Peptides against a protein of PDB entry 7UQJ. Designs and how they scored, part 211

Target 1, 160 residues: chain A of PDB entry 7UQJ
Amino acid sequence: PELYQNFNITPPRGVLFHGPPGTGKTLMARALAASCSSDERKITFFMRKGADILSKWVGEAERQLRLLFEEAKKHQPSIIFFDEIDGLAPVRSSKQEQIHASIVSTLLALMDGMDNRGQVIVIGATNRPDAVDPALRRPGRFDREFYFPLPDVKARFKIL

## One batch from the design tools (peptide; made by RFdiffusion4, then SolubleMPNN)

Design b2_p21_7_s1
Fold by OpenDDE base, seed 1:
Structure b2_p21_7_s1 (fold): chain B 160 residues (1-160), chain C 160 residues (1-160), chain D 160 residues (1-160), chain A 21 residues (1-21)
Amino acid sequence: as target 1 above (160 residues)
Amino acid sequence: as target 1 above (160 residues)
Amino acid sequence: as target 1 above (160 residues)
Amino acid sequence: MDEEAEKLSLEAAKELSEQAK
C-alpha cells in the first residue's frame, strides 16, 4: 500500500508478477518492499513459496494463509509475496482436487476481505500465469499483472 | 563487461551468487548475460537448475554437464547459470553418496578444464553457500562470491 | 566485477538506465548497490537527482559535482547514481544555456578523468534517454545503456 | 518492448554483478 501512496497511486490489493524463470520477479518484490521502507516506516515483507504452503502444511494450509494475512495486517505496512503462486493456486482442474480448491478459496476470501485502506500488498510471482486460477486475477485480487520478459540475448547485446 | 574492468579485476571462471531467496541472483545472472551481449556479439545464456539436473538425469547427470559445457563452448561467448547450485553440488556428506560425489567431481573437472581465454562464464546461485561443496569455491572455479543481501531496510537505507 | 573481464570488454565509467517512469530504474540502482555491499566490503552509494543539482546549487553545481566525485573516490568502492540525469545533463539546446552547458562539461570532464583502476561506478537514470546530451553517451562515459521497459502498458495501468 | 525489458533486466543484473566484484 505505501509504495503506491508515495506516487499518489491507489494501491492494488494484489499484483501478479509473471514471466520466465529468473527474470527477477522475486528480486523485484523484495526490492519494492525495501524501497518503500523508510527509516520511519519500515515495510514488513512476508515471503512464502506456493509449493511450500501445500507441502509443509497438509491440512493446515488454509489456517496458515489466514495466519499469514493476520500477521501481515498486524505488521502493516506490509507486503505478502507468494513466490511460485501457481503452486499454491493452480487452475481449478477437477472437482476431486478439493484440497487445492479449498486453499484457493481461502486465498480468494482473504484477498476479498482486504480493506483498500489497509497497508497490505499481495504480490504473486509465477513462471506460468496461465496456471494461476483465473479467479485470483479478477478485480480486487491480483488485478494488476507485470510481465517480466526473458532478458533476450538480443536486447542485452544492444547495451554492450 | 565494462564495469568490472574499472576495478582491474581478473575475470573468474566461476562466480557464486549467494544470499537469501528472492534477492535477485537469477535475475542478476540473466541481466549479466544480456548486458554482455552486443549487437555484433551475442552471449548465449544457459540456465540449469541444480535439482533438475539431479532429478531429470539420474545416471546421465555427468554426461549432461559435459554436454552443457561443450554447448556453452560452441556458443561462446556464453554464460552457464546454475540456479540452486547447492542442489547440484551439495557438500560431500558421506562416502555413500557416490552419485552426488561423481556429479560434483565432473563439475570440478569441467571448471578446471576451462581455458582462461575461453569466453564461457559459469555462475552458480544458491540460498545456502555453506551447502555448496568447498571444492567448487577454490581458485579457478567459483572463486568469486557475491552476496545478495536481503534488501534489508538497513541495507537499503545505506543506499538510499 | 570479474564476469565482464572474461569477455575482454572495456569497463564503462558510466551506465545509463533509461525507460518510462516507474519501470524500476532507481530501485534497481539501489538494489545493485545493496547487493554489491558485503559485510567486509561495503559499497558507498551516492544518490543525486539531476534537477536537484541544478536547483539547489545555482552557481555551485560544477563544484558540487567535483566534490561528489572526489567523495566517491575517497569512499571507493562506490556508486554515484544520478536519478533523472536528463535534468542534470539536458541535450544542449541553445548557446544561451551556458549554465547547463558548463555543468555538462564538468560532468564530462569528471567522467573522462576517472582512472580505469578507480572503484567508482556512475549510474544515470532517465525517463528520456534522448534528452541526455549525446556527449555523455560516448565511450568512457555512459557508454552502456539499459532500457527499463514499461511493464506492458496494460500491466502497469493495472498497478497504477 | 520485450527486448528492451530483457535488456534492462540484463543490464541491471550486470551492474549488480559488477558492483559485487
Scores: peptide ipSAE 0.000, ipTM 0.333, DockQ to the pose 0.054; fails the geometry check
Fold by OpenDDE base, seed 4:
Order: C-alpha cells, then structure tokens, then sequence
Structure b2_p21_7_s1 (fold): chain B 160 residues (1-160), chain C 160 residues (1-160), chain D 160 residues (1-160), chain A 21 residues (1-21)
C-alpha cells in the first residue's frame, strides 16, 4: 500500500512474481512487505501456498480464501502472498479441475471485489507463469508481473 | 569449488538451512550452487521438495532417492537441494509415519554412504528445523545449520 | 572454505558480483560466508560499502582499508565484502577523482599483497561493473565475476 | 553460523527493500 502511494501510482491489485524456483520470489514478497512497513504503520503479511489451498482446504478453500481476504482487509495495510499460485492450476483429474476452477473463480471474484482504496496488495509467486490461469493475469488482478531469472548461468560460472 | 580449497576444511555432507518461509533458503542454495560452478567445472544442481518425495514418490520414494544420489554422484561435483525437508517429517497417520520412517531411513543411509571423497553436497531447507528428524542433523549428515531469520524490523529500518 | 576444497580449484583472491540493484549480490556474499563457516571453523565476515569508504573515511580511507585487511588476516578464514564497490569509482570532480584513485590504488595493493596462503577472500558487489576500475578486475584481484540479472526489466516495471 | 545467517537475511531484506523503493 504505502510504497505505491508515495509514487502517486495506483497500486496494482495483484503482482505476479514468476521465475525458476529459488530465484527469490518469496524473499522479494517478504522484503516488499518489510519495506512498506514502518514503526507507525505496520503491514500485515499473509502467506498461503497454492498447494495448501488445494490440499488442506478441500471443500472449504473458497470459504478460507474469503476469510483470508476479509482478514487482510481488517488488518490493512496488508499483503496477501500466494506462494506457488500455479498450484491452483488444474491437475490431470476432472474432479480436481472442477475444484480448481471453483477456487480460481473465487480468487478472481475476491480480487475483482477489492476496492481500489483498499490497502491490500496480492502477490502471487509461481515457477510456471504459463500454468497460472490467464484470467488471473488480467487488469485489476495480477496485472503486474516480475520475472525472477536464474542468476545467469554464465554469471554463476564467474562467481566460482 | 575454489573458495573452500584454501580453507582445508572437510566439506559437510549436508547443510541444513532453516528459518521462516521466504527468508531466502532456496535462493541461498541456488546461489551456493552457482557460486560453486565455473566454466571449466560446472556444478550440477538437483532440487527436490520434501513434500514431493512423500506425495509424488509414494511407494517409489526410496528408489527415487537412491536414483537421485546415484545421478548426483554421476554428475559430480553436484548439489542435492531438498527444499522443505521437514516435509519428510511424519504426518499423523500410522501408514504415513511408516512411509516417512522408511524414506528418512533411506536418506540417512544414502548420506552415511556418501564417500568423503564424493563431490556431492546435500542441502536441506526447512521452515521448521524442529520437524527435521534429529537423526538427519547428526555428524556426517546435516551437521551444519544456517538460520535464516526474518529480516529484523530494525534491519528493515536501516535499508530505508 | 570447505565446499571448494573438494573441487581442487585455486580460490580467487577476489570475486566480483555484478548486476542491477537487489539481484541478490549481498545475499549471495553472505550466503557464501555462511556456507564457508562451521562450528569448528568460523568465517569472519567483514562488510563495507564503497560509498561509505568514500564518504565516512575521507582522508582515512586508505588507512581504514589497510586496517580492514589486517583485521581480516588476523581473523582468517575471513571474507571481506565490499558492497557497491563501484562507489569507489571516480565521481566527476577532480579532487574526488584523486581521492578515488588513491583508494583504488590502495585496494589494488592490498589485494596484490594477499599471500595465496592467506584465507581471506574479497567479494565486491556492484550494480555497474563498467564503473569498476578495470585494474580491480585483473587476475589476482576480482578475477572472477558473477552477473546477477534483473528479474526481466518489464517485470521490474510491474512491481512499482 | 546463526549470526551470519541472520546478517545474511537482514541484508537480503535490505536489498530487496531498497529495490522496492
């Protein structure tokens, strides 16, 4: 919230961090939460995993997402960080695909329902941006994207 | 490769990276792999997740671990990075506990069986070092530990 | 120290980490320091900023560099990490250029004077490798280089 | 080890925070 306010830029509702595993996406999200927090104005950081939404919240995932967004709104300024948001992508079973579709639909609705005045930022991290539902990447959702490259292989070779 | 030669220190068989989620453990492990690779001597980096070992490799996990260590040995110098190694900790079901115990036992045997001359380093990352089987944390296994704290709030203020 | 011994590679006297800001250069340097430290053999990590060398050590910078290298040698195995080493590059004023030239000359002499038997590694991080004096990048100095790429420039523009 | 890792995490957060500015 606060970082973007200082730049007189409309904060994105969602930011997609994408890149290979261990490129610092989660670290960046935490650092952003950190940098946006002051002694006078703490940012509340909520972290969830896409895989946890599917596996732990089976049958309650939509409700838990709603509760998460409500809690984030209650504790604003806040960041919701979805690690491995590609884990919300359908896996190869029709029943799982339907569950995924419902969860994604709920997330879309929650992101669309975020008032532009709300100090809630959603960050999604993925190793597979192509596995993130294109609907999540539209304006008003994860409409900003960050590629976290591997430290260039040639660059890596020069550290040793 | 090169930095450690000067220190005449026996390389650990295993290093445990522990700390809260998104403190950079995976980034660090990749960075280490990168920093150990040169144009003349590439390090092969193998990454696996503890949760994947349990969920994707059910009934084949022990065999896949053996294959991983064999492949790492074949492609040495190599790093095996286990992300979320605490995911190998027993879940509260007797059948899962037995599977976990077998997998952990296999990992222990593989780490113990690493010849001190082998150029294979095992890195485990966890958010819960207390959930890592104490047997994995003994000498000759994950006998070195790194704590990745949350960026301290006071440290954040020094960045701004 | 220990990881590199297995690789039979001559350790560099200096490693240059280069790439845009927040690409993980400082993180990597500290990770290397951590990975080189054991319970039996701790690495002493010294951190300085190039800008601090110029601004805080004006008139004493050469002496402070000498003291830093002496302290690192006293507490070896050690790493000296120069963050923003490009901050030692001359800024467009003749008096500052002369000061920079003297500081760089001192750093060159200190790096050249490091005995190959000394367990002191120097890491320089920069956002502008072209602003690092080419003399620092010669063999026996910062003779190994790591490029830390930006997360794709288009991706960066999407964080703000 | 813990102090170095702590210092590491602090600086990683520092760099990331500086980039976020």
Amino acid sequence: as target 1 above (160 residues)
Amino acid sequence: as target 1 above (160 residues)
Amino acid sequence: as target 1 above (160 residues)
Amino acid sequence: MDEEAEKLSLEAAKELSEQAK
Scores: peptide ipSAE 0.000, ipTM 0.292, DockQ to the pose 0.049; fails the geometry check
Fold by OpenDDE base, seed 2:
Structure b2_p21_7_s1 (fold): chain B 160 residues (1-160), chain C 160 residues (1-160), chain D 160 residues (1-160), chain A 21 residues (1-21)
Amino acid sequence: as target 1 above (160 residues)
Amino acid sequence: as target 1 above (160 residues)
Amino acid sequence: as target 1 above (160 residues)
Amino acid sequence: MDEEAEKLSLEAAKELSEQAK
């Protein structure tokens, strides 16, 4: 709520940061967390990587996602940042349907189960928004998308 | 040369950006590329992710690294940015010795084969500099290191 | 000097980085510092927050500014980065005139007292360049300004 | 889609600007 009230943005449960690699998606997520943290209200920032959820948590990915959301709820106001979320919830391709389907279903359920009044914001970062399961991009999930294009060399020379 | 002549800095062949996730290592590498690009001298920025080199280029990682360095030389002045370079060249742990050893050896050879007069700069970003093979951190390779502290919330507000 | 010789920029004593929060002003300041550091010439990077100078150093802000500039001179080549410099040197509003006026006057004197040949660069970052005292934006002070637009989603694409 | 994403990114970035005010 306040995080997005501070941005005059209707709080999405989830925000998708998309754009080429190194456009500062992770930095922006951290900057948002920092911006919303006051001395009175520290925002807890959780960061996970989509590929790590699949690779490190083989067989426990669902449980680890649940624990992450529980911990975020416990430490609210909080931000959960998923970097490379396309690695967590790839569009259903026929070959790995069951494992990816369960993780996606768990993430969907966790996002759907967040109260709109909850002080937990989920940020997903991807280089390929089209590779993210459309179910995650529906209202009440990652229903707001921010494109992070490559700052032009000249737009950065305006920094020099 | 010029990039560092422009900074009156002895050009390291490689720069290691290290620090906590989301400290803007990638953004910095891109900022450096942009800062060194003029209308007359466009810096070509190549970005690869360490984990992608291992996962997407299974069996061709060495060839793809060679092609990357050749393309960077062809389009010099250039920057090669390796994000998560610890994923490409982890410290040799006994169990996956052969595949990682060949990729590391290829990267070492490519960095050693760069002329000090070459207009190719290699930037490696990692969250764990100690997880990067020490061979990459030797003179003529990633011999300069930049720590990206977690911008203190205040130092992050300094980015905001 | 060299930092700006490296960019073919006449060295301002001060550079104002301005733009929306999260545009990477601090990141750029750190990049500049890193870019200008060689093995032979390490740039010392000092970072302070405008609000901290007022809040943490109540009654000693002037002394702390002097010490900061002395330390920067002692460790030259150096960069002093003031984040949220609008918090340090707000445009004179009638109600807090005296305290802010003394701190601003001290910063002005410190910037004026830097030799143009000094290897100390001052970078101020603000989200509100118009909230910075115009006296700081005069020649020999923060006389170069760099707008950090919200990288338009596309203007951030030009970093790639 | 790109224009809306651009507009939303500009809005979010304006809002980041307003939060840091």
Scores: peptide ipSAE 0.000, ipTM 0.305, DockQ to the pose 0.062; fails the geometry check

Design b2_p21_7_s1
Fold by OpenDDE base, seed 5:
Structure b2_p21_7_s1 (fold): chain B 160 residues (1-160), chain C 160 residues (1-160), chain D 160 residues (1-160), chain A 21 residues (1-21)
Amino acid sequence: as target 1 above (160 residues)
Amino acid sequence: as target 1 above (160 residues)
Amino acid sequence: as target 1 above (160 residues)
Amino acid sequence: MDEEAEKLSLEAAKELSEQAK
């Protein structure tokens, strides 16, 4: 509840951080996790990379996602951060598309299954929001999007 | 010169940003690039991932590195940012070790070959500084290291 | 105006970013500067370290502060970022206390003298908010505080 | 207090996001 209020989100919504590489998406996710964490109320932060979900967990990705969500729920309040979430959609090979479809379908189901009373936030970060499956961007999933602009190269940072 | 003064570095030194994932290494590199860039003096920012150097440039990685450094010199003042630079050393298979050794040797030579008058900065980012080849961390290469600590959760965001 | 709206601050307020080392205070300040900067409205970002104000500018610190604020006003919209602002208050030696008092008094006067219509934001960052002179934390100065918690090392980063 | 910090950090992030649109 409070955790989601702090994100200005109604549970169980996910947050998509998108923007060019090195715009601080991952740092912001960590900073948010930190900010919500106190001595009395520690936030548990779980991090996964989209590419790791596909490559390291070949054949177990769905199970690992389930375990991740279960563990996040067990250690609530918690944040699940998916870095490079567009990495769940690897280069279109027919076999990778099928694996992607299965993993994404599992993630969809897990996000849809989050209890509104649960203190679990899911943050996805991507440099390519258009490469994220539109089904993940629907209400109740990653339905809040934060754009992280590049620090404008034109911003005259005079480090004097 | 000024570019290196802004980094408090003597040319042709590289900078290693190291620290846990999501500590803002990539963001800082971009912010530095942006900060040093003005209307009068645009900094050209080149980004490569260590894993991409090995995977996307299979058999051409050495050539692509040479081209990158040439292009950076052509567009000086410039920054070359190697994200996940430890990805140049993939999992030790004998074949990958040979490929790594060749690519790293090329990068070493390119860094050593940078003219002291050149306005090219090389930034490497890694989550695993100990996985970075020690030869890259010698004087004249990545001889400056900035640790990006995890922000450590105990501290409560009190916006008082 | 808009710059201050973006910070949700009424001019001429300063913002204090506080939190443990490596919480992204400096990064956030840069990200904010970058975010407020567009092609049409470039933000000029000035950075100083508190320790540098004392050590590099011995005997001229007050003048350098004045010049900094003048330059920031000249290049508005602008941000002045004081990193390690607690470094203006070095370890209590009688001599350092006098120097500190003079520099801090100058900074107070400069912050109080900012025109409400000026598009200059002052951001101070510190790891030790209690080491920041209380006079700097009064309304019209650093009257907004953002805590940057460390993301708890105790936050069970299970990179599952 | 903590909620206000997070809210402001989020507002800042939102404003960043809105300006980037």
Scores: peptide ipSAE 0.000, ipTM 0.325, DockQ to the pose 0.165; fails the geometry check

Design b2_p21_7_s2
Fold by OpenDDE base, seed 5:
Structure b2_p21_7_s2 (fold): chain B 160 residues (1-160), chain C 160 residues (1-160), chain D 160 residues (1-160), chain A 21 residues (1-21)
Amino acid sequence: as target 1 above (160 residues)
Amino acid sequence: as target 1 above (160 residues)
Amino acid sequence: as target 1 above (160 residues)
Amino acid sequence: MDEEVEKLTLEAAEKLAEQAK
C-alpha cells in the first residue's frame, strides 16, 4: 500500500507471487503486510489457503470469499493473501467440478469489483502459475506477477 | 550443515519450523539449504509436502520416505524439508488411519536411524506443531523447534 | 539466540546478509528473530537502518549504537538487525567523513565487546557487501555472510 | 527493517519492474 503510494502508482489490485515451494512467497506477503503497517496505519492482513477454502467451506466458498473481501474493505488498508491460490482457482477444464468454476467466477467478480483506489491488495501465492486460471492473471486482477526463485545453490543463505 | 560444522555442533537431526502460515518457514528452509551450499560444497535440498506424500503415494508412502532418506544420505550434505509435516505425521489418535500410523512409525525409524554425524538435516515445517505426533518432537528427531511468528504489527516490516 | 543455544553453538556475533535489493534479507532477519522466539523465550528484535542512524542521529550515532547494544543485552535473547548497514559502515576512504569513521569504530568496538556467550546476535543486511568496511567482516564481527541471490533472471520477480 | 525492507522491496520491485520491461 504505502509502497504504491510512495511510487505514485495505482496499486495493483492483485499480485501473483509464484515460484518453487519455499521461496518465501508467503513470508514476503506477510512481510509486506507488516511493513506497510505503521503504528498510525495498521494494515490488516487476511490470509486464506486455496485448498482450505475448497475443503473446509464446500458449498460456502463463494460466500466466504465475499465475506473476506468485505472484511478486507472494512479494515482497509488491507492485504488479502491467498496461499496456494492454484488450489482455489485451477485452470478451467472440462473436468473442473462446477463448484470450482463457481468459486473462480466469484473471485474474478470480487477482484473486478474492487475500487482501483481501494486500499485492498490481493496477493496470490502459487508454486504453479500455469495451474491458476488465466482469467485471474488478466489486467485488473492478478496483473502483476512476482517470481520467487530458488535461492541459487551458490547463494549461501546461512540463516541457520 | 556447514553452519553446524563451523560451530562444532552436532547438527540436530531434525528441526521443526512452526508458526502461522506465511511466516517464511519454507523460505527459511530453502535459504538454509542455499546458505549451506558453497561452490565447493553443494547441499542437496529435498522437499516433500506431507499431504503430497499421503495423497500421491497411498500405500507407498513408507517406501517413498525410505527412498528419500537414502537419496538424502547419498547426496550428503543434504536437507530434507517436509513442508506441512502435520499432514504426514498427525497426532496419533484412535481415529487415525492405520496408514498414517505406519507412515509416522517409518519416519520415526528413519530419523532415529540417521547417524548423528550425518550430513543430513531434516526440516519439518508446520503451522500446527501440536498437530505433529509428539514422538517426532523428541530428542534425536525434531528436537529443535523454531517459531516463525507473525511479523508483529508493531514490527515495521516495511516491505510494502 | 535460542537457535544457537539449542544447537549448542557459540552464536556468531554478527551475520551479514547480502544480496540484491528485494532478495528477502530483511524478511529473513525478521523470520529469524521470529523463529528464535518461542512462547517461553521471546527474542527481542531491534532494527535500525544504517542511513537512519547517520541521518537522524548526526552527532549522537555513537551513543545510539551504544544504547542499542545495551538495550539488546538487557532484553536478551535479542537480535539487532542493521538494514542497509553499508550506509552506516561504508568502506573506509580518505574521503570518508570523520563522523562515519567514528561510527564504524564504535560499531567495531561494540561487536568486539559482545560476550561470545551473549544471547545477542547482530544481523547486518546490505545490497553491497563490498561497500561495508572490511573490518566489520572479520572474525568476531560479521564473520558469517549469507548471500541472497536475485531470483534467477528468468525468474520473473514481477513485484512491479 | 520496515522502511528499509520497504525501500529494498520497493527498489527490488522497481528493479524487477525495470527488468520486466
Scores: peptide ipSAE 0.007, ipTM 0.373, DockQ to the pose 0.123; fails the geometry check
Fold by OpenDDE base, seed 3:
Structure b2_p21_7_s2 (fold): chain B 160 residues (1-160), chain C 160 residues (1-160), chain D 160 residues (1-160), chain A 21 residues (1-21)
Amino acid sequence: as target 1 above (160 residues)
Amino acid sequence: as target 1 above (160 residues)
Amino acid sequence: as target 1 above (160 residues)
Amino acid sequence: MDEEVEKLTLEAAEKLAEQAK
């Protein structure tokens, strides 16, 4: 947040962290939440796992998403972090199409409904960016993507 | 490896990384593999996800563990990283007792069979250390435990 | 620091974080300080910017380094983080040789003077590891290096 | 390796936590 103010940069609404498992996507999101919080300006961090929203709240995933965004707005400045977001909004595949389509549509609407002036950042983490619904990766949503490379096993070996 | 030699410290066989999800456990294990390999002494990093070993190799989980430890020994110095190790070796609960008991027993035997002089470090990561079989947390196994706190918003403020 | 006590591990003296700008070097150092502090054992984190020590304390940089290490020792377990350490300890180049040589010598002496039993970790971050004086990268000083790869430069620029 | 692995692991974790600030 302070970074964006200092540079006259409009904070992006959504950021996608993608890369192989164990590249620090979730840690980075948590670290962002904590680094953006000062004594004067505490950032509230909301973490949810994509698969847990689908499994724990069967039939209420949409409501849980709405409540999450409302709570984040109430406690702004806020970061909403979705770990394993590909589990929440997979690319439209046949068998579970309607439920997934509804959850994706709800998440799209929630991200679109965030005013550009909102102090709410949404971070999605995935091991499979191509398994995330392309509609979520459009401008005004997760329009910023960070690749978390494997710390190249070769580059790592040079540091030890 | 070189670190332990310089300090006359016997390398621990096993390290447990535990803490809330997205605290950087997997990233840390990766960073360790990277930092312990020099140009002169390359550390081979083996990463497996606990749940993937159970799901992809139904009935072969024991064999896959043995092969992993053999390959790590062949390519020493090595780090074996188990992400979500609680998925591989859960606390002995009733319904799937036999398969889990066998996998736990195999992992115990493999960790016990590593010579204290071995240049193989085993790192387990879990969000739930209490869901890891207590037998794995005994001396000579995962006897070293790193808590990855939530970057407690409070603890982070003390680090700034 | 808590990590070292819980594991009977002698804390390494110095770790160098290197990689392109914006790769999260500074972020990782703060996350370490946060992660190593529990409710029971708070780690004191000292952050300094290399260029700021040179610019804000013209003629007192050595004294400020000494005070920083003394304060870190007093508040152990501690992490001292030098962001942009190449600004504090550049490779010996001609025109500012004497002042830089003295500061480098002071930092070397402070790192060498840390008892191996000391619960003080020194982390240096740089975008240019080759611009850090090689004397600082020797065993017993910044003898561990972490490469922070660019997350694909293209992906990062999308999030800013 | 262990102590340094632990330190480096901690350093990497904290660095990620700070980058996430």
Scores: peptide ipSAE 0.010, ipTM 0.382, DockQ to the pose 0.055; fails the geometry check
Fold by OpenDDE base, seed 4:
Structure b2_p21_7_s2 (fold): chain B 160 residues (1-160), chain C 160 residues (1-160), chain D 160 residues (1-160), chain A 21 residues (1-21)
Amino acid sequence: as target 1 above (160 residues)
Amino acid sequence: as target 1 above (160 residues)
Amino acid sequence: as target 1 above (160 residues)
Amino acid sequence: MDEEVEKLTLEAAEKLAEQAK
């Protein structure tokens, strides 16, 4: 929250970190959480995996997302980091697609329902930005995106 | 490749990267793979997730592990990176425990069966080193361990 | 150390990690240092910043570099990591250029003076590989290079 | 080494965090 306030820019409600696996998306999110913490003002960092939202919270995923956002709001300033947010993307089973659609719809509503005055930042990380529901990537949601490229293959080849 | 030749040390068959989530374990493994590649000598990097070994390869996990090691051997020099290798740890269901035990046993056999002349390095990453089967952490397997700590809050305060 | 022995490649005396700031160069160097250590054989890791070599060691930089290399040699196997090695590049002041030239010349001599039997690896990290003296990038010095790309510039500008 | 890897991971994460500011 504070990081964006300093720039006189409307803080994004959500930031999408995207790029190949192991490009440091999760590390960056953690580093951001820490960089935004001071001795006087600690940022609370909440981490969830997209796959865990689907698999561990079967039938309660929407409720757990609501609770997560409320807890983040309670512990402001806060960062909610969704690792592998593309794990909320539909799997090929129709029943899972409906569950995914409900979970995504809940996340959309939670992001839209965040008051711009709230000191909650949502970071999503994905290896597949195209698998993230385009609705999540609209203004007021994950409207800012960071590409985390692989260390260039050509440049890697120069070191062995 | 070249960096380790100077040290006249028997290359570990396996290296365990452990530490809290988002501490850069996967990034490190990728960068190691990159660091081990030259224009003349490319390292082939194979990445798998522990959870994917269990969930995507149901009933074929052992075969897919064997194929992975054979492919890595075919494309030497190679790195096999198992992200979330603690995902191969037993789940509390007896049927899953038996499946896990078989998969772990297969991985043990594959690591033990690596000829010391083989240019295949196995890297495991986990957030829970204590959840990794102790048999995988024995000499000739994941016998080297690297702790990836969280960026300490105190250290962060030095950079702001 | 051990990982590279498998590859039958002459270990570089120096490796250059280059790429925009925050691409994980320092993290990589540290994890390499870790990866090269075993319970039986710990690698000693020495870290210096290029800017600190110029600013903290005014008039003693050459001596401190010599001491660093001697200490690294004493504590073999060792890694010397120069973060921001482009900070050894000339600043536009003639007096600083002469100081930089002397420091760079000393580093060149130290890298050239490393016996190939020495278990000392030098890693340089820079955000500006073109600002690194080309003499440091020649064979027998920082002759291997890793590019750490930014998360795509367009994506970065969306978050800052 | 764990402490040093720790310190270095910290510094890297801090630098990443500063650059993300």
Scores: peptide ipSAE 0.006, ipTM 0.331, DockQ to the pose 0.051; fails the geometry check

Design b2_p21_7_s2
Fold by OpenDDE base, seed 2:
Structure b2_p21_7_s2 (fold): chain B 160 residues (1-160), chain C 160 residues (1-160), chain D 160 residues (1-160), chain A 21 residues (1-21)
Amino acid sequence: as target 1 above (160 residues)
Amino acid sequence: as target 1 above (160 residues)
Amino acid sequence: as target 1 above (160 residues)
Amino acid sequence: MDEEVEKLTLEAAEKLAEQAK
């Protein structure tokens, strides 16, 4: 957030960090929050896992998302980090599909409803950008994407 | 890796990386693998998630752990990184408790069975070190612990 | 740190972190320092910028480097992190070249003068590894190198 | 120490933004 502000860059409402597991997506989000935080300008960092939004907030996920965005708005400047954001749209069951569609729809509405002047930035992290609903990747949402490659050194990463 | 050698510390067979999510535990493990790798000495890096050991290897988790350690031993020097290692001991259900206890027991046996001269290092990462079975944290296993603080401003500043 | 010891790798006195800006080099150095620190074994972390060594320490850069290494030696185990270490050897002007050559020579001497048993590790970070004096990259100095790949440059720069 | 890390991160961020140009 402050990085964008420091650069006079209009912050994207949403930024997608994608790449293999352990490429530092979550670390980068935290480092961005910390880096943007100054003594004069503390950034509040909120973190949620996509899977937790489904599993821990059964029946209240939409309300909890709204509360999260409201809390982030109250504590501006702020970052909301969704780790494993592809966990909001797991491919499996039709009844889960409707619940997921509603949660995704709520997230879309919350991102669309953010005032462009708001100092709330949303970062989504995923290992599978193609598993993220294309609607989340449209302009005004996660419209900026960052690929986190494997730290290339001659270590053969056999991700078995 | 080199940092401990510089300190004349006997390397633990297992290293526990713990700290809040996205503090760079996985990135550090990869960077450590990369750092230990030279042109003359390629390190093979293996990564597994604790939750995947339970969910993807239903009925074969012990065998897959053994295969992982055998493969790591064949490709010495090597690093085995277990992300979310607390996922091997979720507190929830009694039937899962027995399966988890067996998997943890297998991991303990594999770590205990590693030759001290073996060039296999095991790194476990967790957000909740207290959720890691205390038996895994005993000498000869994950007997060295690394705290990954939040890149909090203050933590950054104690490093500066 | 421990990973090199586990592999019976002689720790480099210096590790070069290289890769495009914002790849997490500084963050990794900090996380390394934090990770190597336990309750029983606090690691002292020193940070300097290559450009600051030239600009802030005009006429005293060599003395300040010596003091830094002495202080790091007093507070063992310790890490010295040089951010933008290529800033010690900017390619441009002949008069600056002599000053830079002297500073680089001092750093070389300090790294060469470190006892292999000393618990002082030097980490250099650069965006331009080819701008780092090849003498610094020789065995016993920054003899281990870590590439930090870009996340998508355009993406990173749009966040920054 | 808090100010220096902020400054360093800001400067790293600024350099990233400058290199994006």
Scores: peptide ipSAE 0.000, ipTM 0.364, DockQ to the pose 0.064; fails the geometry check

